# Designs tried in a protein design run: peptides against a protein of PDB entry 3ESW. Part 12

Target 1, 322 residues: chain A of PDB entry 3ESW
Amino acid sequence: NNIDFDSIAKMLLIKYKDFILSKFKKAAPVENIRFQNLVHTNQFAQGVLGQSQHLCTVYDNPSWHSIVLETLDLDLIYKNVDKEFAKDGHAEGENIYTDYLVKELLRYFKQDFFKWCNKPDCNHCGQNTSENMTPLGSQGPNGEESKFNCGTVEIYKCNRCGNITRFPRYNDPIKLLETRKGRCGEWCNLFTLILKSFGLDVRYVWNREDHVWCEYFSNFLNRWVHVDSCEQSFDQPYIYSINWNKKMSYCIAFGKDGVVDVSKRYILQNELPRDQIKEEDLKFLCQFITKRLRYSLNDDEIYQLACRDEQEQIELIRGKTQ

## One batch from the design tools (peptide; made by RFdiffusion4, then SolubleMPNN)

Design b2_p16_7_s4 (from b2_p16_7, 9 letters changed)
Fold by OpenDDE base, seed 2:
Structure b2_p16_7_s4 (fold): chain B 322 residues (1-322), chain A 16 residues (1-16)
Amino acid sequence: as target 1 above (322 residues)
Amino acid sequence: NKNEKIAEELLKKLKE
């Protein structure tokens, strides 16, 4: 009896899809109880949940995307992308164009658009006066600053003129399009929005040890790609562990379609103790939040994302970014 | 059918 391999393959695919979809069904009562207990008893879990409630959805704002695209020099950006694509891109296929776009956006953002602000310039003395600024501490926002999701304002005194300069730490990325300055938080916040504004699939990566960056899903590379706007870095996940010799414990990626522990991509050496949560509980938490984020998606979308998730997990286990 | 049983067995292995 000739084995009908085509029939078996079709049947297997159907059954496999059904199995995968079954994992993304609405959470069972037991899972809800486990989730509630976890977030109420574990501070790290509560923090991850809180971040997910903001970071997974805030950048999916079409109005903000329009404002970004109206603010950027798109002519310059696309001119540079087209120039680089014309050199090499045609041989690699059309999907590589988005990689060139992200690389140009990294260049443009760091070189032409945004500024690193260790200390602000003196509001009275003008540009290039940050060297004269002494930190006095931090305070809450004033009435104007509070309009732009500002939690903290750093206060500086000018050693030259004695005036006070305020450096509000804005979390409103639209305000950052105006101010065009900040540290890693402001850089990553606005750059995440910029990437999203080009219709890209982007995650915000939070590191417990006070750094943040992005990941972009490259259709060309068929994987999540490290992107750090501060460093103008594309596909260099090793820079923190190797180049900076940074010690890290957790890296969590937040996207519209999921929350993923990406620590294995970035923590290559000098791993700090992962003592904030049990590994099984963190895995459960990320999966649970991911399921919730996907509740409105159709079966095909859920299946495609699940396949992507599986490929990422394989990548993270194998260390194949070499 | 026979093909369905084979597919189920293969799926079981993929779940492991």
Scores: peptide ipSAE 0.058, ipTM 0.791, DockQ to the pose 0.238
Fold by OpenDDE base, seed 4:
Structure b2_p16_7_s4 (fold): chain B 322 residues (1-322), chain A 16 residues (1-16)
Amino acid sequence: as target 1 above (322 residues)
Amino acid sequence: NKNEKIAEELLKKLKE
C-alpha cells in the first residue's frame, strides 16, 4: 500500500491552516469574559491594553508618513545607503537593502537629525546651558503644549539667570520633527514613525524598567531585529542585559498586527521578578489583543502572520539570537 | 480517504 506522502502533506497543510485560522475566529464568550476580568483586575494588563490601543495603530498614518518623508534628507539617506550597499557588493533588489536603509536611518537620526536632551538649555541663556539647569519637578501641559499630546512637562530653573525653562514631553511625533530633541521616549516614538514611513514592519518595544526601543522585521534575516535609535544599534538585543548590566522584568512589543512578550530576547541576565501578572494571563492577554488586531485580515494574511509568530516563538524559546 | 485520516491524526498529534 504505497503511502502517498505528498498527498498526506498537502492534506495536513490544509487541515493545519484551518486549525490555525480557527484560533483567530471571533472570541468565544468565555474568552471575552476572561479578558474583561483580567484588564479590570490587573493593572499591568490594563497598562498593556492601553498601550496597545495607541501604539499598535498610531503609526499607521499616511499623512504622518508624508510629513516625515518631506522632513528627512532623503537624498543624503539614500546616497549613504547606496554607497554602503554597493561597497558590500550586493545586487540591486535584494531584501538586504532594507537592512542597510535601517542602519543608515539609525546613523542619520542620531548623528544628523535628533538630539539627546537630558536637560534643556536655558531659554534665556541660550545654547549649551543645560549644565546650569536644576530640575524643579514636573507639571501638566499648558494650552499650547496640550496641542501636541503632551502628558507631562519637566520644569527646570537656570542657576545662572533664575529663569524657568519648560521641557514638554511631547508624544506627538510630528511635533518631535520640529523640536528634534528628547529622551528614549521621544527618540523611539519618532524613530518608530520614521521606520513606518518607509513602509517597514515595525514594533514599539516597551520595557517596564524605563526604556523603549523598536523592532524591525527584516525580510532578509526573516526575523524581528532589535533597533535602538538612542544607541544607533541594529540587531544587538543583548546591549541592555549584558553591556548595560540592566535589570529587567518585561519587554512587550506593540505592532499593528500584534502584541508580543519579547522579554526572552532582551532579558538575558539580571532578570527581575515577573510578578505583575501571571505568565498564563500575560500570554492570554497578548494573544487576545493580537487576535483583535487581526479581525479584519483575510485568511491568507492571518495564516502568514501566524507562521511568523510561530517562528518568533521558536526563536524566543531557543535563545538563538543569531 | 486514507490519506485524509492520516493527516487528521498527525494534526491531532501536533496540537498536543
Scores: peptide ipSAE 0.061, ipTM 0.801, DockQ to the pose 0.234
Fold by OpenDDE base, seed 5:
Structure b2_p16_7_s4 (fold): chain B 322 residues (1-322), chain A 16 residues (1-16)
Amino acid sequence: as target 1 above (322 residues)
Amino acid sequence: NKNEKIAEELLKKLKE
C-alpha cells in the first residue's frame, strides 16, 4: 500500500488551516460570560484589559507616524544603516536590513535624540543643574500640561535658586518628541511609536515590577526580538533577570494583533509568585483579547499570525532565547 | 479515503 505522503501532507495542511481558523471565529456565549466574569472579579485581568485597550491601538496613528518621520534625522539614520549593512548584510538577504535599522534607531534614540531624566534641570539655572534639584512630591497636571495626556507632575525645588521646576509625566508621545526626556515609561512610549512609524511589527511589553520595553518582529530572525531603548539593547532578554538580578512575576506584551504572556522569555531566575490570576485564566484572557483584535482580519492574515503564535509558543517552551 | 484518515489522526495528535 503505497502511502502517498504528499497527498497526506496536503490534506493535513488543509485540515490544520481550517482548525486554526475555527479558533478565531466569533466567541461563543460561554466564552463571553467567562471573559466578563474574569475582568469583573480579577483586578489583574481588568488591568490587562485596560492596558490592551490603549497599547494595542494607540500607536497605529498615521498622522503620528508622519510627525515622527519628519522629526527624526532620517538622512543620518539611513546613512548609518547603509554603512553597517554594506559590511555584512548583503550575503544574508534583504530582511537583515531591518535588524540594522532597529539597532541604529536604538543608537540614535539613546545617543542623539532622547535623554534620561532622573531629575529635571532647573528651569531658572539652565542645563546640567539636576544635581541641585530636590523632590517635593507629585501633583495633578495644570491646564497646559493636561493637553498632552499628563496624569502626574513631579515637583522639584532647586537648592541653588529656590525656584520650583515641574516635571510632567507626559503620555502623549508627540509631546515627547519636543521634550526629549523621561524615564522608562517615556522612553518606551516614544520608541514604540518610532518603530511603528517605520512600518515595523512592534509590541509594548509591560512588566509588573515597574519596567517597560519593546519587542520587534524580525523577519530575518523570524521571531520576536527584545528591544529596550533605555539600554540600547537588541535581543538581550536576559538583562533583567541575570544582569540586573531583577525579581519579576509577569511580563505581558501588547500589540495590534495580540496580547501575549512573554514572562518565560524574560523571567529566567528570581521569579516572584504569580498569584495575581490563575494561569489558565491569564491564558484565556490573552487568547480572548487576541481573538477580538483579529476579528477584522481575513483568513490568510489570521492563519499567518496563528503560525507566528505557535512558533513563539514553541520558542518560549524550549527556552531558545537563552 | 485512507490518506484522509491518516491526516485526521495526525491532526488529532497536533491538537493534544
Scores: peptide ipSAE 0.066, ipTM 0.808, DockQ to the pose 0.254
Fold by OpenDDE base, seed 1:
Structure b2_p16_7_s4 (fold): chain B 322 residues (1-322), chain A 16 residues (1-16)
Amino acid sequence: as target 1 above (322 residues)
Amino acid sequence: NKNEKIAEELLKKLKE
């Protein structure tokens, strides 16, 4: 039998595309029941769902993007990006420009724009007085602080003057453009918005062991790239497990197009027990939320994202950055 | 047709 290989290949590609698209159809009743049971019976699953409802969509705000771009020193940023890009003589193509942009944004954010706040300075004594501050505990926000999505306020007393200084933990990233200080939560929150404001594909990565960072999809590298604003780090996923010798159990990435368990990218050693949820249930949960986030996309968009997802899964299984 | 049947069988194997 004369086999028409070209015809078979074309039909296989069509059928494969249809198969992939079929996975993103509306969930069957049995899947909805499984999802509802999982989020009502498993606290970790409920936490992932709750985070997805906020982190997957909150940064897709055009008004916020405009405010960010109006606040940053764009002239300085692009001057530095252009300078670094020119050194390569354009040999690597135009897509590498966005990598240079992200690297400059990391530098600019840490060196010029935002400040790490272990303890606040005394409001009365002024700058460089944090060493004199004693923590008194935490309380709820006052009427003014409540305007900026503040859940907790840390209270400090100055050992020198005796005055009280409040350090509100704001979750409103626009307020953070004003205050320009915080810890890993505030850093990652605002930096995620900054990257999104440049039109980049960005995910917020939550680590169960009290750290957070970003991932950026590099068109040049054709993969998700580790980005930590606190560390001014680009493409160094090993820093936590290897450099810090940090013990970790879960790393979950939250983006507009999906929720992904990225633990295999970052947990290279010192793995803690993954006992919060069954692995199959976590996989199901992330896929289910991802499916919901893609309901409004067309078939071509769904297919392209599915291909990207597959490449990422291959990378994660191999344990090698491509 | 015969080519479609072959494609379907290949797809079945890819699903495994």
Scores: peptide ipSAE 0.057, ipTM 0.796, DockQ to the pose 0.226

Design b2_p16_8_s4
Fold by OpenDDE base, seed 2:
Structure b2_p16_8_s4 (fold): chain B 322 residues (1-322), chain A 16 residues (1-16)
Amino acid sequence: as target 1 above (322 residues)
Amino acid sequence: SDELIKKALKLLDLMK
């Protein structure tokens, strides 16, 4: 009996697809109860949920994408991308062009567009006066600052002129296109929007130990790629654990299609205790939120994303970037 | 494809 291996393979694929799709069906009542209990009893879980409600959807705004594209020097960006692509990209295929684009956006953002603000310049004395600024503390936003999703305002006094300068910590990325300055939060916030504005698959990565960065899904590399706008870093997930010798406990990636614990990609040494939530509960939480984010997707989209998720999980377990 | 084989193997593991 000639075993029709092709027929068996097709049947297995169909059954596999059905099995995967079955996992993304509406949550069972028991899963909803577990989820509700978890977010009500565990502060870390509540924090992850709260972040997901914002970070998974906020950047999917077509109006914001248009404003970004109108604000950036696209001629310069594409000129540089085309130049780098012309050197080596043709040999690697068209999919590598997007990697060159992300690398140029990292360069452009850090070198030409955005500024690191450790301390603000004095509003009265002008540029390059940050060395004269003394922190007085933080306060709530005023009426104008509140229009731009400002949580806190850092207050500084100029040692030269005695005037007060306000450094509002804006969470509105459109306001950041105007201010063009900030710390890791502002950098990552605006850069995430910039990447999204080019139609890229992007995740916002939150680290519990006060850092944030992006991941971009490279079609060329067929994986999620570390992207840090502050560092102009592409595909260097080791920089925190190895180069900075940073101690970390949790790295959670937030995207439109899912929430993923990516700690294994970035925490290579000096792991801090993961005591904020049970590992099983965190895994459940991320999966549950991911299912909810995918409820409106069709079966083919769900299946493709599930295949991507499995590939990522294999990568994270193996510790080998292919 | 190697991917199909991997999926088939995973399915076999899930059916066990």
Scores: peptide ipSAE 0.014, ipTM 0.530, DockQ to the pose 0.388
Fold by OpenDDE base, seed 1:
Structure b2_p16_8_s4 (fold): chain B 322 residues (1-322), chain A 16 residues (1-16)
Amino acid sequence: as target 1 above (322 residues)
Amino acid sequence: SDELIKKALKLLDLMK
């Protein structure tokens, strides 16, 4: 009896698709109870949920995308991308163009567009006066600052003229297009929006140990790629653990299609205790939120995303990010 | 082929 291996393979693929789709059906009552209990009893879980409610959806704003594209020097950006692509891109295929675009956006953002602000310049003395600034502390936003999703304002006194300068920590990325300065939070916030405005698949990565960055899904590399706007870094996930010798416990990626624990991509050494939540509960939480984010998608979209998720999980287990 | 085989094996284990 010649086993029709082709027929068996087709049947297995159909059953596999059905099985995958079954995981994304409406949550059972027991799963809802587990989720509610977890977010009410575990502070870390509550934090992840709270971040997902903002970070997974806030950047999917067409009006913001238009404002970004109108603000950036697109002629310069595409001129540089085309120049780099013309050198070697034709040999590697059309999908590499988006990698060149992201690399140019990293260059443009750091070199031409945005500024690191450890201390602000004095509003009275003008540019390059940050060396004269003494921190006095932080306070709540005033009536004007509160319009731009500002949670805190750092206060500085100029040692030269004695005047007070306010440095509001804005969370509104459109306001950041105007101010064009900040630290890792402002950099990552605006850069995430910039990448999204070009129609790219982007995730916001939160590290518990006070850093944030992006991931971009490269069609050329067929994987999630580390992107740090502060460092002008593309595909260098090792920089924190190896180059900085940073100790880390959790890295969580937030995107429109899911929440993923990406700690294994970035925590290569000096791992801190993962004691904020049980590993099984964190896995459950991320899967549960991801399932909710995909409720409106069709079966083909769900299946494609699930296949991508599986590839990422295999990558994370093998430790082969490079 | 190897990935398909792994998926198939995983499916068989889940159907048990």
Scores: peptide ipSAE 0.022, ipTM 0.618, DockQ to the pose 0.294
Fold by OpenDDE base, seed 5:
Order: C-alpha cells, then sequence, then structure tokens
Structure b2_p16_8_s4 (fold): chain B 322 residues (1-322), chain A 16 residues (1-16)
C-alpha cells in the first residue's frame, strides 16, 4: 500500500494553517501575565526584549534605504553580479540571483567600502598611523557625537605627535556610511541596513559572547543563510565553533517578523552553560515577541511565515547546516 | 500539537 504522502501532506497543511491562525491571535491574559513576570524577573529576558524593540524595526526605514542606495556604487555591484550570474546562474533559475547579489555585497563591503578599526588613525598624522595609537580609555559622547546615537567614545593618544584622537562608537548606520570604519558592531549594523535596502529578508544575530552577524533568507536555498560581513562569509555557520574554537551559549536572531533562538545553527561544540534563562521560558519569550511582531499581518502572510518557521525548526533539529 | 505537526512535517520531508 503506497502511502500517498502527498495527500497526507496536503491534509496536514490545511490543519496546520488553521492551527497557526489560531496560535497567532491576540495573546491570552495568562500569556501576558507570564510574559510580564518573565521580563520583570529575568535579566536575560529583559535584554532580549530590549534588543527586539530596536533591532526588529530600526532597519525598516525607507529614507535610510534611499540614502544607502545613493551612497553605494550600484553600477559596479550589479556589473559584478551580472558577470557571476552569467557564468553559473542561468542553469539554476532567477532565484539564485539574490545569492550572487549578497555575495557581491559581502565582497564590495569588505574590499571596497568599509574598514576594520582596531585603533583609529591619528587625526593629525593621517592615514595608516593606527600603530602609533595608545588607548587611554572610554568616555561619553560630546555634543556633536551625541547627534549620531553614540553610546561611548574610545580615546587614543598618538605616540608620534601627542595629539588625542576620538573614536566614537556610532550606532547610527547613516553616520557609518560617512565614517566607513568600525568593529563587528558597526560592520553588522551597517551591513544589515545595506541588505535591507535591497529589499532582502534579513535578521540580526546577537551572540552573548561578544559577536554579531546577519542571516539572509535565500529564496534559492529556501532557508536562512549565515552572512558575516567581517569575514566576507556566506553560508558558513561553523566558522565560530569550529574554525575559531569559540565558546558560546546563546545566538538570538532578530528580524521584522520574529525573534528566533538560532544557537543550534552556530554552537556546534564548546557550548557554554545555558544558565541565563530556562529553555522553556526562552522559547516562550521568542514566540511571544514573534506573535506581537505579526499582529498586523493577514492570514496568508501569517501562514507563509509559520511554514518558514517550521522548516527552519526542522533544519535546526536535523543539523543540515552542520 | 506543535510537536505533532513538526514530527509529521519532519517525516514528510524525510520521505521526500
Amino acid sequence: as target 1 above (322 residues)
Amino acid sequence: SDELIKKALKLLDLMK
């Protein structure tokens, strides 16, 4: 008896649609109470909520997208994408074009556009003088720096000329289009905005152990893909645990449509204790925030996103990205 | 339940 798996799948999808539509309705009073208690009693939960309030929505700014597109060398980018697509992409269909675009944006950003800044160059001595810079500490922003969402300013003294150079840690990604330098935070912040400016589905991934990167939803691969602008890395989620031998406890992805614990994609070995929150409470928290982010979506959008969520959960259980 | 749906989808994906 050939089990008609296709018929079973269709029936399950119908039942699943109805189930999901029921699940994404307004939160019950008991869920609201649980959420409020969790964020008031657990510091890690407060952090995740605070991050979600910023990272899930800040990049959905059409004015910023326009500024990005006006700033980038789009002619060069599309020329390179078209060149690579013409070699290999025709056989795989049109959906692969976005993968080539993301790969070129990674190349362009690292090689042509943005710079890594361990130490700033001396403002008086000019370019390539960072080797002469001694850190003096950090302070609050001045009146000018405060205009660009600056939380802290690193202070450096030049060993050659004795002058002070300020390295403000800007959180305004539009200011980063001007400064063209930073560390993992500035890289990921601006690169997330760049990807969003091309109309892509992007998540910001926060790692508790002081690193950040992106995920892009590939329509060609039909999954979330690891993207690290600092490393010019596409679909290499293993680089942290395996190549760097990094110890990690939590990786949380923040997008416009949801918050997801993606730790299983990136923490392949050397797992640190997950003792900041109960696993069931973290799962509840991410689901609750995701539900709130989807309150304004229609039934078809909710269904499509829920199907994507379940596919991702299956992928994470199977370890297909390992 | 969410778990039953996930299991069913997982099984269907394994059989594709």
Scores: peptide ipSAE 0.014, ipTM 0.523, DockQ to the pose 0.116; fails the geometry check
Fold by OpenDDE base, seed 4:
Structure b2_p16_8_s4 (fold): chain B 322 residues (1-322), chain A 16 residues (1-16)
Amino acid sequence: as target 1 above (322 residues)
Amino acid sequence: SDELIKKALKLLDLMK
């Protein structure tokens, strides 16, 4: 009896697909109860949920994408991308072109477009006066600042003229296109939007120990790639743990299609206690939010994303990105 | 690939 191995393989693949799809069906009542209890009883879980409600969807705004593309020097960007791409002898149409684009966007953003702001310049004394600024603390936004999703305003006094300068910490990335300055939060926020505006798959990575960065899904590398706009860094997930010797406990990635604990990618040494939530509960939480984000997707999209998730989980377990 | 093995194992578990 010639076993039709091809037929068996096809049947197995169909059954596997159906099984995977069954996991992404509407959450059972018991899962909903577990989720509700978790987010109401665990502050870390509540924080992750709150971040997901914003970060997973906010950057999927076509109007914002248009504004970004109108604001950036696209001619310069593509000129530089084309130059570097041609230099390395790649043919047009290769998926690797997007990696060159992201690398140029990192360069452009850090070198030409955005500024790091430890302290603001004095509004009265003008440029290069930040050295004269003394922090007085932080306060809530005023009526104007509140229009741009401002959570806090840092207050500085000029040691020369005595005037007060406000440094609002805007969370509106469109406002950041105007201000073109900030710290890791503003950098990552706007840069995430920039990458999204080019139609890229991007995640926002939150680190509990006060840093944030991006991940980009490289079609060439077929994986999520570390991207830090502050560091002009591409595919260097080790920089925090190794180069900075930073101690970290949690890194959570937020994207339109899911929430993922990516701690294993970035926490290579000096791991802090992961005591904010049970590991099983964190895994459940991320999976539950991810399922919700995918409820509107078709079966083929769900299956493709599930395959990508599985590959990432294997990568994270094996530590292959080093 | 380890991935194929995992998929195969999962499939085998589904067929029980």
Scores: peptide ipSAE 0.022, ipTM 0.601, DockQ to the pose 0.197; fails the geometry check

